# Designs tried in a protein design run: peptides against a protein of PDB entry 2AUS. Part 15

Target 1, 323 residues: chain A of PDB entry 2AUS
Amino acid sequence: ADIKREVIVKDDKAETNPKWGFPPDKRPIELHIQYGVINLDKPPGPTSHEVVAWIKRILNLEKAGHGGTLDPKVSGVLPVALERATRVVQALLPAGKEYVALMHLHGDVPEDKIRAVMKEFEGEIIQRPPLRSAVKRRLRTRKVYYIEILEIDGRDVLFRVGVEAGTYIRSLIHHIGLALGVGAHMAELRRTRSGPFKEDETLVTLHDLVDYYHFWKEDGIEEYIRKAIQPMEKAVEHLPKIWIKDSAVAAVAHGANLTVPGIVKLNAGIKKGDLVAIMTLKDELVALGKAMMSTQEMIERSKGIAVDVEKVFMPRDWYPKLW

## One batch from the design tools (peptide; aimed at target 1 H207 D208 D211 F215)

Design b1_p11_7_s2 (made by RFdiffusion4, then SolubleMPNN; from b1_p11_7, 4 letters changed)
Fold by OpenDDE base, seed 1:
Structure b1_p11_7_s2 (fold): chain B 323 residues (1-323), chain A 11 residues (1-11)
Amino acid sequence: as target 1 above (323 residues)
Amino acid sequence: PTPRPAQPLSL
């Protein structure tokens, strides 16, 4: 369950000017694309980089990036951030992932034993990154949040698995097979979730994107391409948020650190060092940054640096300079 | 809880 973070109001009298900025629902189509993220159904076959290159070609884009590599043979949820939103992928890289996997066992195992052993792989596991990984080959702990067995047909085990970012499902299956005593391999893998992106009505194919772009460019129909692209704010839904005064927005958009007086409301449970999203009162993403205070410190203090601003997204001109 | 090796300690 997306645990809805508690919102603590610090300034209940803070208002926002409806004439300033561009709320996610009110962006012109060109601006929506410039600040967009596609929930792509990646086909099996191409690399995640080839798919990003195709999206750039289809949509006539200069820049795009993906929210975490899928292997060529792996299908499913690949968030692709567009143009000015490209760097929002940094919020998605550390996000939890869900997969549906088909594990093939190399011998016969009683179903009760399969269920019992797979349940033991929930929690913290030690993995060695595979040779093909760009990650240094050091042993590391990863969390398996849940394993849900969907189907067992003889030697084939279909299961859903929720994991910490950079958990290797192929290695997990190999080790489950060793624990079962018969060995196993990953037959199929699909990613069903990447942070806030899941298999829902927002999931689109490369074919859909071709058609929707043609409907816009040839027929003047914006509706389909508008629905196919999520606002960049979707890519930060899983992060703790800090909402700021209109008077602080332009300063943060210029790269100034967020100070405590600029805070209107914030999520509970922010810790020093957390990645946080700085939002306007209209739920526009201004910047990503590192929390320099806890939620409690941001409430109790009257001054100081609340967030070290690492990446600005909002243009400098959407809000007036009020300093 | 102590992190479990993904493989038996004997491997």
Scores: peptide ipSAE 0.007, ipTM 0.447, DockQ to the pose 0.012
OpenDDE base, seeds 2, 3, 4, 5: peptide ipSAE 0.005, 0.006, 0.000, 0.000; ipTM 0.401, 0.432, 0.359, 0.398; seeds 2, 3 fail the geometry check

Design b1_p11_7_s3 (made by RFdiffusion4, then SolubleMPNN; from b1_p11_7, 4 letters changed)
Fold by OpenDDE base, seed 3:
Structure b1_p11_7_s3 (fold): chain B 323 residues (1-323), chain A 11 residues (1-11)
Amino acid sequence: as target 1 above (323 residues)
Amino acid sequence: PVPRPWQPLSL
């Protein structure tokens, strides 16, 4: 999520009409909710599905979805996309994750050996999915981006870990325990990050959502519920972006593929096959799609399909048809 | 770097 992507301008004269669309900062509260994502602090105990159902009840919503399952016992960052934003969670599935984990060792190990062995687990690891996963049990590589030991108290090791999506921390801890020669298990786990969502001022509880909804509905105070909900555009901050002409927005909003002439600016380093966010010049999310060209091809070519549009978020009427 | 082996925990 923190990778600063260079922005390449293809059309420096492209303007946007301020009367079209609804930029994230200009959405009325009802529309903000319709295109919202909550950075929820999931409590330990309930399933991620139960928590989503509670949010739907609290906020009187028809639809919501989460950006990646946390086990019942696991707390922390659960992005919950609301209503029309519900499908934006697909952008969060491939996003890196951070956890704080408590590992309990099954024997005594010198602290220097713990530190040395855990540092080894940084980088590429071979993973086999657990038996209960809906994923085919094929061996696959995963990246451990970093391991930061926070505390060592005898047999208890508290650590922060940054991982590629679909890395099982429980399995990591098991392998660390095997490498230490004593065995280990996961005592506690909290997710501290899911792509662009982290433990910050945007993190809210279910209780906060109850109170903030009451303040809005009973007292007419929208400020709290507005702050508790992030714009759906937050959920795509980690993706490479392509910004399009106002004249291309309605076509993409109707599900047309993005063609090269519609591009105003784009991030560097897009590869063919990458998930990309198609944005307006007002930083509104139009759609998610698959890049059919590299950044370089999108610059050099005058025509062709740049993005295969997979998921439209923007309403069809926010921008006029200019074709 | 050589990928390190992961095995599932038996519950």
Scores: peptide ipSAE 0.011, ipTM 0.466, DockQ to the pose 0.015
OpenDDE base, seeds 1, 2, 4, 5: peptide ipSAE 0.006, 0.006, 0.000, 0.005; ipTM 0.494, 0.459, 0.403, 0.449

Design b1_p11_7_s4 (made by RFdiffusion4, then SolubleMPNN; from b1_p11_7, 3 letters changed)
Fold by OpenDDE base, seed 4:
Structure b1_p11_7_s4 (fold): chain B 323 residues (1-323), chain A 11 residues (1-11)
Amino acid sequence: as target 1 above (323 residues)
Amino acid sequence: PEPRPWQPLSL
């Protein structure tokens, strides 16, 4: 999510009709909800699936999905994609995660040794998924992007950790404890980040959602529920983007693959096989797809399939068919 | 850098 991607302009004369589409900031409240993602503060106790079921009840929704399971005992950032946005969670599953963890040591260890050993766990690590994981227990490499020790109080070590998706913090702490020679366990875990979703002003509780929905339905006050729901485009901010001509939008919204002539601008560093977000010139998410070309190939070529469209989000009628 | 095994290699 922190990678600033350069934007390469291929067509500097491409304009967008302001009458077409629904930009993320200009959606009517009902449409905003239909294309929304909640940055939920998941409470400890319930499963991520139970929490999604509660959100569906609170907001009177048919569909919702979460952007990556938190264990029952784990709190914090759980992106919940709503209704027509439900499928956007697939962009969040591979996204990096940040946690704040409390590690309890089973013996006394000098602070200098704690700091030294924990720094050794930065970088690529070989993990074995825990026994209770639905994931096949194969050894796998994962990246620990950073470990920041926040506090050391005797045997309690509070730390921030940035990790590749599917890194098990409980297993990390267990192995840190082994490396320290005393053993350790995870006392507490909170997720503070899931890709573009952070512990910020957009973070809302289940209680907030109850109240905000009530204020909208009973009092006619949409402001709170509008702020509590992020546009689905938030859930793809961490992906490389390709912006397309207005004339290409309806075709892609019908499930046609994006061809090179439809591209107006694109991020640098797209590789063949990358998951990319296809955007309008108004930063509306049209579709997710697999890049069939690199950024360089998309610049140099005059024709061909640039993106294999896997998932359409935009309705077919937001932009006119210009063919 | 080679990925570090999370288990210390028991020497």
Scores: peptide ipSAE 0.008, ipTM 0.457, DockQ to the pose 0.012
OpenDDE base, seeds 1, 2, 3, 5: peptide ipSAE 0.006, 0.007, 0.008, 0.006; ipTM 0.483, 0.470, 0.460, 0.443; seed 3 fails the geometry check

Design b1_p11_8 (made by RFdiffusion4)
Pose (drawn by RFdiffusion4):
Structure b1_p11_8 (pose): chain A 309 residues (1-127, 142-323), chain P 11 residues (1-11)
Amino acid sequence: ADIKREVIVKDDKAETNPKWGFPPDKRPIELHIQYGVINLDKPPGPTSHEVVAWIKRILNLEKAGHGGTLDPKVSGVLPVALERATRVVQALLPAGKEYVALMHLHGDVPEDKIRAVMKEFEGEIIQRKVYYIEILEIDGRDVLFRVGVEAGTYIRSLIHHIGLALGVGAHMAELRRTRSGPFKEDETLVTLHDLVDYYHFWKEDGIEEYIRKAIQPMEKAVEHLPKIWIKDSAVAAVAHGANLTVPGIVKLNAGIKKGDLVAIMTLKDELVALGKAMMSTQEMIERSKGIAVDVEKVFMPRDWYPKLW
Amino acid sequence: PPERRPFEPFH
């Protein structure tokens, strides 16, 4: 997921006018929230659905959604997209996820076999692909390990299968997500307590600084997604519901294949929309016309890059 | 900076 993609510039002269839109990290606080995502450290106990409901109450929001469900007893990274950026969590499906898990073996197994068997579970699995498994600690029947997986991978099922392969059986004692696409345990990871307090600091004490840092621009959700940057003049057509045509492309990531989920970005690096690539990168460079992206969801409001009549 | 309020459970 976190492979740095090469950027290919097709129109080296394209410029963006600062009058239109906003750099993503410079939105007025209200707009920042309307188009924000929270990198939330989900506490054990509530369902992911319940956590989102609490967040809507705390922030007095109409809409919100999480990216990748965590079960009630699972803690960790739970991206929660807000308001107008609610559906941006779609961008996380192609990006991977990472967990730290505690596996309790129902029988005694030599460490040698445990490490050997765990390694064999990398690659593909049926229940999804397991990118990597790193054993952190093996204390008796307790195995602490870090695992990177494709989205929708059920870790409980993975541990169960490891138990079968060892014959002794296995139980997942606990699980914590440490990564969900670009969201990880860094300075943006916040708790529900921080969110409530920072909201009070803003609505009661008039200080926006803390609630601002607790909420990320929605563009964070597409950090690991192939991107196509378009001219200012092309943003309006897309913002108004048209698919993206090739003439509007300024630069794009290498490696885009037909059918790939892509993010359409302004030259300010704001998220305009998510869509499916109808052409490859090379075709987008060589061709002068045609539909480059079948737009599935528009995020940018019509007001930022307006059509003027 | 404002002082933080004690933690309360969420419902």

Design b1_p11_8_s1 (made by RFdiffusion4, then SolubleMPNN; from b1_p11_8, 5 letters changed)
Fold by OpenDDE base, seed 2:
Structure b1_p11_8_s1 (fold): chain B 323 residues (1-323), chain A 11 residues (1-11)
Amino acid sequence: as target 1 above (323 residues)
Amino acid sequence: LPARRPYRPFE
């Protein structure tokens, strides 16, 4: 998620009309909620689905969705996209995750051996999804980006782990335990990161949401609920972006594919088939789509379909039709 | 915003 992407400018003279659209920082509170994502601290106990249902009740919402299931016993970072933003979670599903895990060993192992063996699990691992997963139980490779041992207390090993989406920490711990020769199980797990969402000042509880909604509805104080909800654009910060001219926004908002003449600037390193975010010059999310060209092809070509638009977020009326 | 207690699994 922290990959800094170079921005290549195609049209340095392209301006945007300040009267059109609603930049993420200028949305009225109701519109901010309609296009919002909560960085929720999921408590241990409830399912991710139950927590989403609670948020819908607390905030009086028709729709919401989460940015990747946490098991009932697992706490921490659960992005919850609201209302019109609900489908932005598709950008978060493939994003890397970080966890802090407590592993309990079933026998005594020297600390040096624990450290040595756990380091061998950095890189590519073979996993089979657990029985309870809706995912097909095929063997699959997953990346472990890093393992950081935080503390070792006898048979208890506290560690931070960065992983590819859909890596099962419970399965990782089981394999570590086998490699140590004594066996192990996952005692505790907390998710500390899901793509651009992490443990920071934006992380809120269900209790915080109850209080902040009350302050807004009963006392007319918007500041707390506004701060508790991130703009949907936060959920695409980790994606490669393409910024489009004002005259292309309405067409894309109507579900038209993005053509090369609409591009003002774009990130470097886009490949054909990549998920990309189509943005206005005010950093508003218009749509998600599949790149049909590389960055280089989008620079060199004068025409053609640059992005196959898969999901529109922006309302059709925020920008005028200029064609 | 109440300062969230850091994850302290040994506490």
Scores: peptide ipSAE 0.020, ipTM 0.573, DockQ to the pose 0.061
OpenDDE base, seeds 1, 3, 4, 5: peptide ipSAE 0.018, 0.012, 0.008, 0.013; ipTM 0.553, 0.540, 0.480, 0.550; seeds 3, 4 fail the geometry check

Design b1_p11_8_s2 (made by RFdiffusion4, then SolubleMPNN; from b1_p11_8, 5 letters changed)
Fold by OpenDDE base, seed 4:
Structure b1_p11_8_s2 (fold): chain B 323 residues (1-323), chain A 11 residues (1-11)
Amino acid sequence: as target 1 above (323 residues)
Amino acid sequence: MPKRRPYVPFE
C-alpha cells in the first residue's frame, strides 16, 4: 500500500477554481459524513455486517458498507464507508492487509526452527479458502509480503504478517504448524491494516462513535465526529490517480468516460486494466474506473478514452458544466 | 467531557 507513485504533469498551467467542489478538508459536517469512511476498531464477537448495521443506527445512516470482512472473532481495522461513499469499499477489497496473529503450537519447537520455518512462508503460498468462506474453495496462490516475529513465549508465537487480499491467516498458521511438525492453531487475530487504513489516531471504537454523535447532536460539538470520520478520498490513497481539469469534472460526474484531453497529471506505472481513481486538482474523488491506456499512452496520445468510468462518487453539481 | 453511554447492542 505504501508505493510512492511518481506524478507526471501533462498540463502545468492547469488551474482550479477555489469556488468549485468541496475539498476533503472543507466539507460541512453533514457532507463530510455523506462522503465519509470510518476506520473502525471492530470488536471481537459481532460479524462485520452486524457492526455496519450498528454504525448505521448510531449515526442515523441509510447505507454503509465495509472494506473487507473480518470474521466474528477477529478484531481491528474495519473500514466502514458511509452513505454516498458506500461503494468506495470496492477499492479496499483488493488492497493488501496486515495482521497481528497469535499462533499456538501443539508441541515444543526450538526458537531457531520457528524463525527459520516462518521465514519460508514469506512469498507465494498455496491456499484453499475455508469452508465458511463465500469464495469458491479452489486452490489459489497468495502472496505473503512479510512475516515479522514479535515475540516467542514457549508455544505461543506472536507475529505481524502482511498479505495479499484474501489470504487466510488461519490457514497460514495451520500450514506453519504442519511444517514445524507439531501442528498449530490461530489463538488470536487482529487486523492492523487494510490498504491505507491502519492502527493510528484515526482508529475509533463503536463506543467512540456513540459518544461523538451525541456530542454533535446534543452539545453542538462537531470536532469529535469530524475527526472520527475520514474523507472517502482516504479509501483510494493506495490506488493510482489521474487528476483532471475542472472542465472535465462535471462530465465524469455525469458518468462520461475520461478522455485524454481532460488529464492534467497522473501517476506513473498505470497499466491497461488497472483500477484508478479520478481526482480533481483539489484531491476530490470524482470516480473510480478501469484504465483503458497505460500512463505512457495517456501522455503520448492527444485523444481517446483514458478511463472507463465504473463508479461515480462526486455529485453532478459540485462543478459546473463547461460544455 | 463525560462519555455518554446510551444502550447499544454491543454493550
Scores: peptide ipSAE 0.022, ipTM 0.570, DockQ to the pose 0.460
OpenDDE base, seeds 1, 2, 3, 5: peptide ipSAE 0.008, 0.008, 0.009, 0.008; ipTM 0.491, 0.548, 0.539, 0.498

Design b1_p11_8_s3 (made by RFdiffusion4, then SolubleMPNN; from b1_p11_8, 6 letters changed)
Fold by OpenDDE base, seed 4:
Structure b1_p11_8_s3 (fold): chain B 323 residues (1-323), chain A 11 residues (1-11)
Amino acid sequence: as target 1 above (323 residues)
Amino acid sequence: MPKRKPYKPFE
């Protein structure tokens, strides 16, 4: 998720009008909520859907969605996209995940053997989705990006694991236990990262949200609820970006595909078929779309469809129609 | 921060 993408400037003279749009840091509180994502610390017990329903009740919202299911027993980072931002979760579903897991071994294993065997599970693994998964139970390859053993206490192994989206940590632990020859099960699981969302100062509880909403509504204090909600642009930080001219923003906000002349700057390494974020020069999310060209083609070509716009987020009126 | 009545989201 932390891939620093080079920014290639195509038009170095492109300016943006400061009177147009609503930059992520300058949204009125109501608008900030309408285009917000909560980095929720999901408690163990409830489903991710129940937690989303509670957030909607707490914050008096019509709609919300989550950035990837956590099982009832799993705690930690659950991005919850609010109102107009609800569909930004589509950017988070394919994003890498990190977990801290407690694995309990069913027998005694020397620490050196635990460390050696767990290291072999870094890289590509073959998994079958659990029975309870909405995903077809076909064998599939998944990437384990890293395993970091944090602590070994007898039969209890605490470890951090970075994984490709839809890697099942319970299945990983089961296979580690088989490889160790004693068997193992997942005792505890916490998600510590979902793409750009991690355990940091932005992580909030359901209790925090109740208190912060109250401070706003009853005491007129916006500070806490403002800090508890991230701008929707946070949910696309991990995507390759294309920044567009002010003159192109209204057209894209109306659902027009992005054409090459509208591009001011873009990330390196965009491939045809990639999910990309279309941004204003003020780092406002206009839309998500599918790249129809590579970065190189978007630089070299003077015309053509650069991005097939799949989902607009920006209101149609934030930027004027300049055509 | 004034702690208000604990929201019991599960009760």
Scores: peptide ipSAE 0.011, ipTM 0.531, DockQ to the pose 0.533
OpenDDE base, seeds 1, 2, 3, 5: peptide ipSAE 0.008, 0.009, 0.009, 0.008; ipTM 0.474, 0.487, 0.491, 0.485; seed 5 fails the geometry check

Design b1_p11_8_s4 (made by RFdiffusion4, then SolubleMPNN; from b1_p11_8, 3 letters changed)
Fold by OpenDDE base, seed 4:
Structure b1_p11_8_s4 (fold): chain B 323 residues (1-323), chain A 11 residues (1-11)
Amino acid sequence: as target 1 above (323 residues)
Amino acid sequence: MPERRPFVPFV
């Protein structure tokens, strides 16, 4: 979302048939839901899994998955991918996160010292996952991208923090408290961002979902539920993209690897091994895959496997088989 | 305010 990626055009004459596919903004409501992601405001109290189970009940869904666990006590941005979009969560799990945290200090510290010490925690930090984490408790580095102090009220420090996926804010606050010499604990935590999902007009509550589903099912008003669900393409907005010819779409939708001749345009800076989104010329998500070439290799080569296709999202029938 | 470092949407 925040990284402007250059778009390199390989085929400037490539057109797309407007009759093929279902662009994100042109999906019938039922299809929009099947390829949807909710930017949920997770309440404090329930687990992320309980919240996903409730969404499935509210919206009468068979499948859903979340874009990265929030602890029971943590509120805020929880992307919930629906039905056929459920597997798009794999793009969100490694995505950066932003939080607003309230840190309570266990002693009095001059504001200037708080500001100075918290700034030292910007960059690479060494963390050990908490005892309750399903992750192996090995020491690991994590990036703190930024710390922005919002407010200091005596012993209470409100701050915004941008972090690498799987950075534990509770552990960060504990280490800040140790560095301040007084100790600290996490009083409150809210996730304000998960990759492309933010606290914006797309953020909805569980109550909103109940009401909006009711307005659709009982009153015939689809507008609210349509706005409450983002297209699955939103969940890959942060990934490097490769746009393919209409003639290549059905092959990739059948699980074929993307070959170089199928590429119309691509983002700059793709490296071998990167997770990439394969898109139609109408910005529809076809598949996620692993780049087998760099952007430069995809430009220079006339043939070869560009992307190893890992997860297909697009139905096989949205584009005709042209082979 | 110091310029916000760009949010890195992925690692």
Scores: peptide ipSAE 0.019, ipTM 0.493, DockQ to the pose 0.018
OpenDDE base, seeds 1, 2, 3, 5: peptide ipSAE 0.007, 0.009, 0.008, 0.007; ipTM 0.485, 0.475, 0.447, 0.431; seed 3 fails the geometry check

## One batch from the design tools (peptide; aimed at target 1 D41 L158 R190)

Design b1_p12_1 (made by RFdiffusion4)
Pose (drawn by RFdiffusion4):
Structure b1_p12_1 (pose): chain A 309 residues (1-127, 142-323), chain P 12 residues (1-12)
Amino acid sequence: ADIKREVIVKDDKAETNPKWGFPPDKRPIELHIQYGVINLDKPPGPTSHEVVAWIKRILNLEKAGHGGTLDPKVSGVLPVALERATRVVQALLPAGKEYVALMHLHGDVPEDKIRAVMKEFEGEIIQRKVYYIEILEIDGRDVLFRVGVEAGTYIRSLIHHIGLALGVGAHMAELRRTRSGPFKEDETLVTLHDLVDYYHFWKEDGIEEYIRKAIQPMEKAVEHLPKIWIKDSAVAAVAHGANLTVPGIVKLNAGIKKGDLVAIMTLKDELVALGKAMMSTQEMIERSKGIAVDVEKVFMPRDWYPKLW
Amino acid sequence: SEIEERLERLEE
């Protein structure tokens, strides 16, 4: 997921006018929240659905959604997209996820076999692909390991299968997500407590600084997604519901294939929309016309890059 | 949590 993509510039002269839109990290606090995402450290106990409901009540929001469900007892990274950016969590499906898990073996197994068997579970699995498994600690029947997986991978099922392969059987004692696409345990990971307090600092004490840092621009959700940057003049057509045509492309990532989920970005690096690529990168460069992206969801409001009559 | 405690110990 976190492979740095090469950027290919087709129109080296394209410029963006600062009058239109906002750099993503410079939105007025209200707009920042309307188009924000929270990198939330989900506590054990509540369901992911319940956590989102609490967040909607804390931030007095109309809409919100999480990216990748965590079960009630699972803690860790839970991206929660807010308001207008609610559906941006779609951008996380192609990005992977990472967990730290504690596996309790129902029988004694030599460490040698445990490491050998765990390694064999990398690659593909049926319940999804397992990118990597790193054993952190093996203490008796307790195995602590880090695992990277494709989205929708049930870790409980993976541990169960490892138990079968070892014949002794296995139980997942605990699980914590450490990564969900571009969201990881860094300075943006916040708790529900921080969110409530920072909201009070803003609405009661008038200080926006803390609630601002606790919420990320929605563009964070597409950091690991192939991108197509378009001209200012092309943003309006897309923001108004039109698919993206090739003439509007300024630069794009290499490796885009037809059918890939892509992010359409302004030259300010704001998220305009998510869509499916109808052409490859090379076709987008060589061709002068045609629909480059079948737009599935528009995020940018019509007001930022307006059509003027 | 148990995982957090184990990680803390591993760091030490």

Design b1_p12_1_s1 (made by RFdiffusion4, then SolubleMPNN; from b1_p12_1, 5 letters changed)
Fold by OpenDDE base, seed 3:
Structure b1_p12_1_s1 (fold): chain B 323 residues (1-323), chain A 12 residues (1-12)
Amino acid sequence: as target 1 above (323 residues)
Amino acid sequence: SAIDERLARLAA
């Protein structure tokens, strides 16, 4: 998620009309909720689906979706996309994750050996998805970006781990235990990050949501519920972006593919097949799509389909049809 | 939670 992407400007003269659209910071509270994502601190106990159902009840919503399942016993960062933003979770599913894990060793191991072996698990690991996963049980590689040991207390090892999406920490701990020769299990797990969502001031509980919704509905105080809900654009911060002309926005909002002439600026390093966010010049999310060109091709070409538009978020009427 | 308790001790 922390990949700083260079921005390449293709049209330095492109302007945007301030009267069109609804920038993330200028949405009325109802519209903000309709295009919102909650950085939820999921409690241990309930399933991610149950928690989403509770949020829908608390906030009187028709639909919501989560940015990647946490097991019932796992707490922490669960992005929950609301209403019209529900489908933005597709941007979060492939995003990197961070966890704090408590590993319990089944035997005594010298601390130096624990540190050495855990360091060897940084990089690529081979995993098989567990039976309970919706994923095909094929061997697959996953990247462990980093392991930071926080505490070693006898047989209890507290560590922070950054991983590729769909890395099973339980399986990682099992393999670490095997490599140590004594075995190990996951005693506790908390997710501390899901792409752009982390443990910060935006993290809220279910209780916070109850209270904040009450303050809004009963007391007319919008501030708390407004802060508790992030704009859907937060959920795409980690994606490569393409910014488009005002004249292209309505077409994309109607589900038309983005063509090269519509591009104002774009991130470097887009590859064909990448998931990209199509943005207005006011940093509004128009759509998610699949890049049909590289960044270089989008710069060099004068025409062609740059992005196959898969999911439109922006309403069709926020920008006028300029054709 | 055991994690929260441990993190709190490490931050103190």
Scores: peptide ipSAE 0.473, ipTM 0.934, DockQ to the pose 0.981
OpenDDE base, seeds 1, 2, 4, 5: peptide ipSAE 0.013, 0.464, 0.463, 0.457; ipTM 0.604, 0.933, 0.933, 0.932

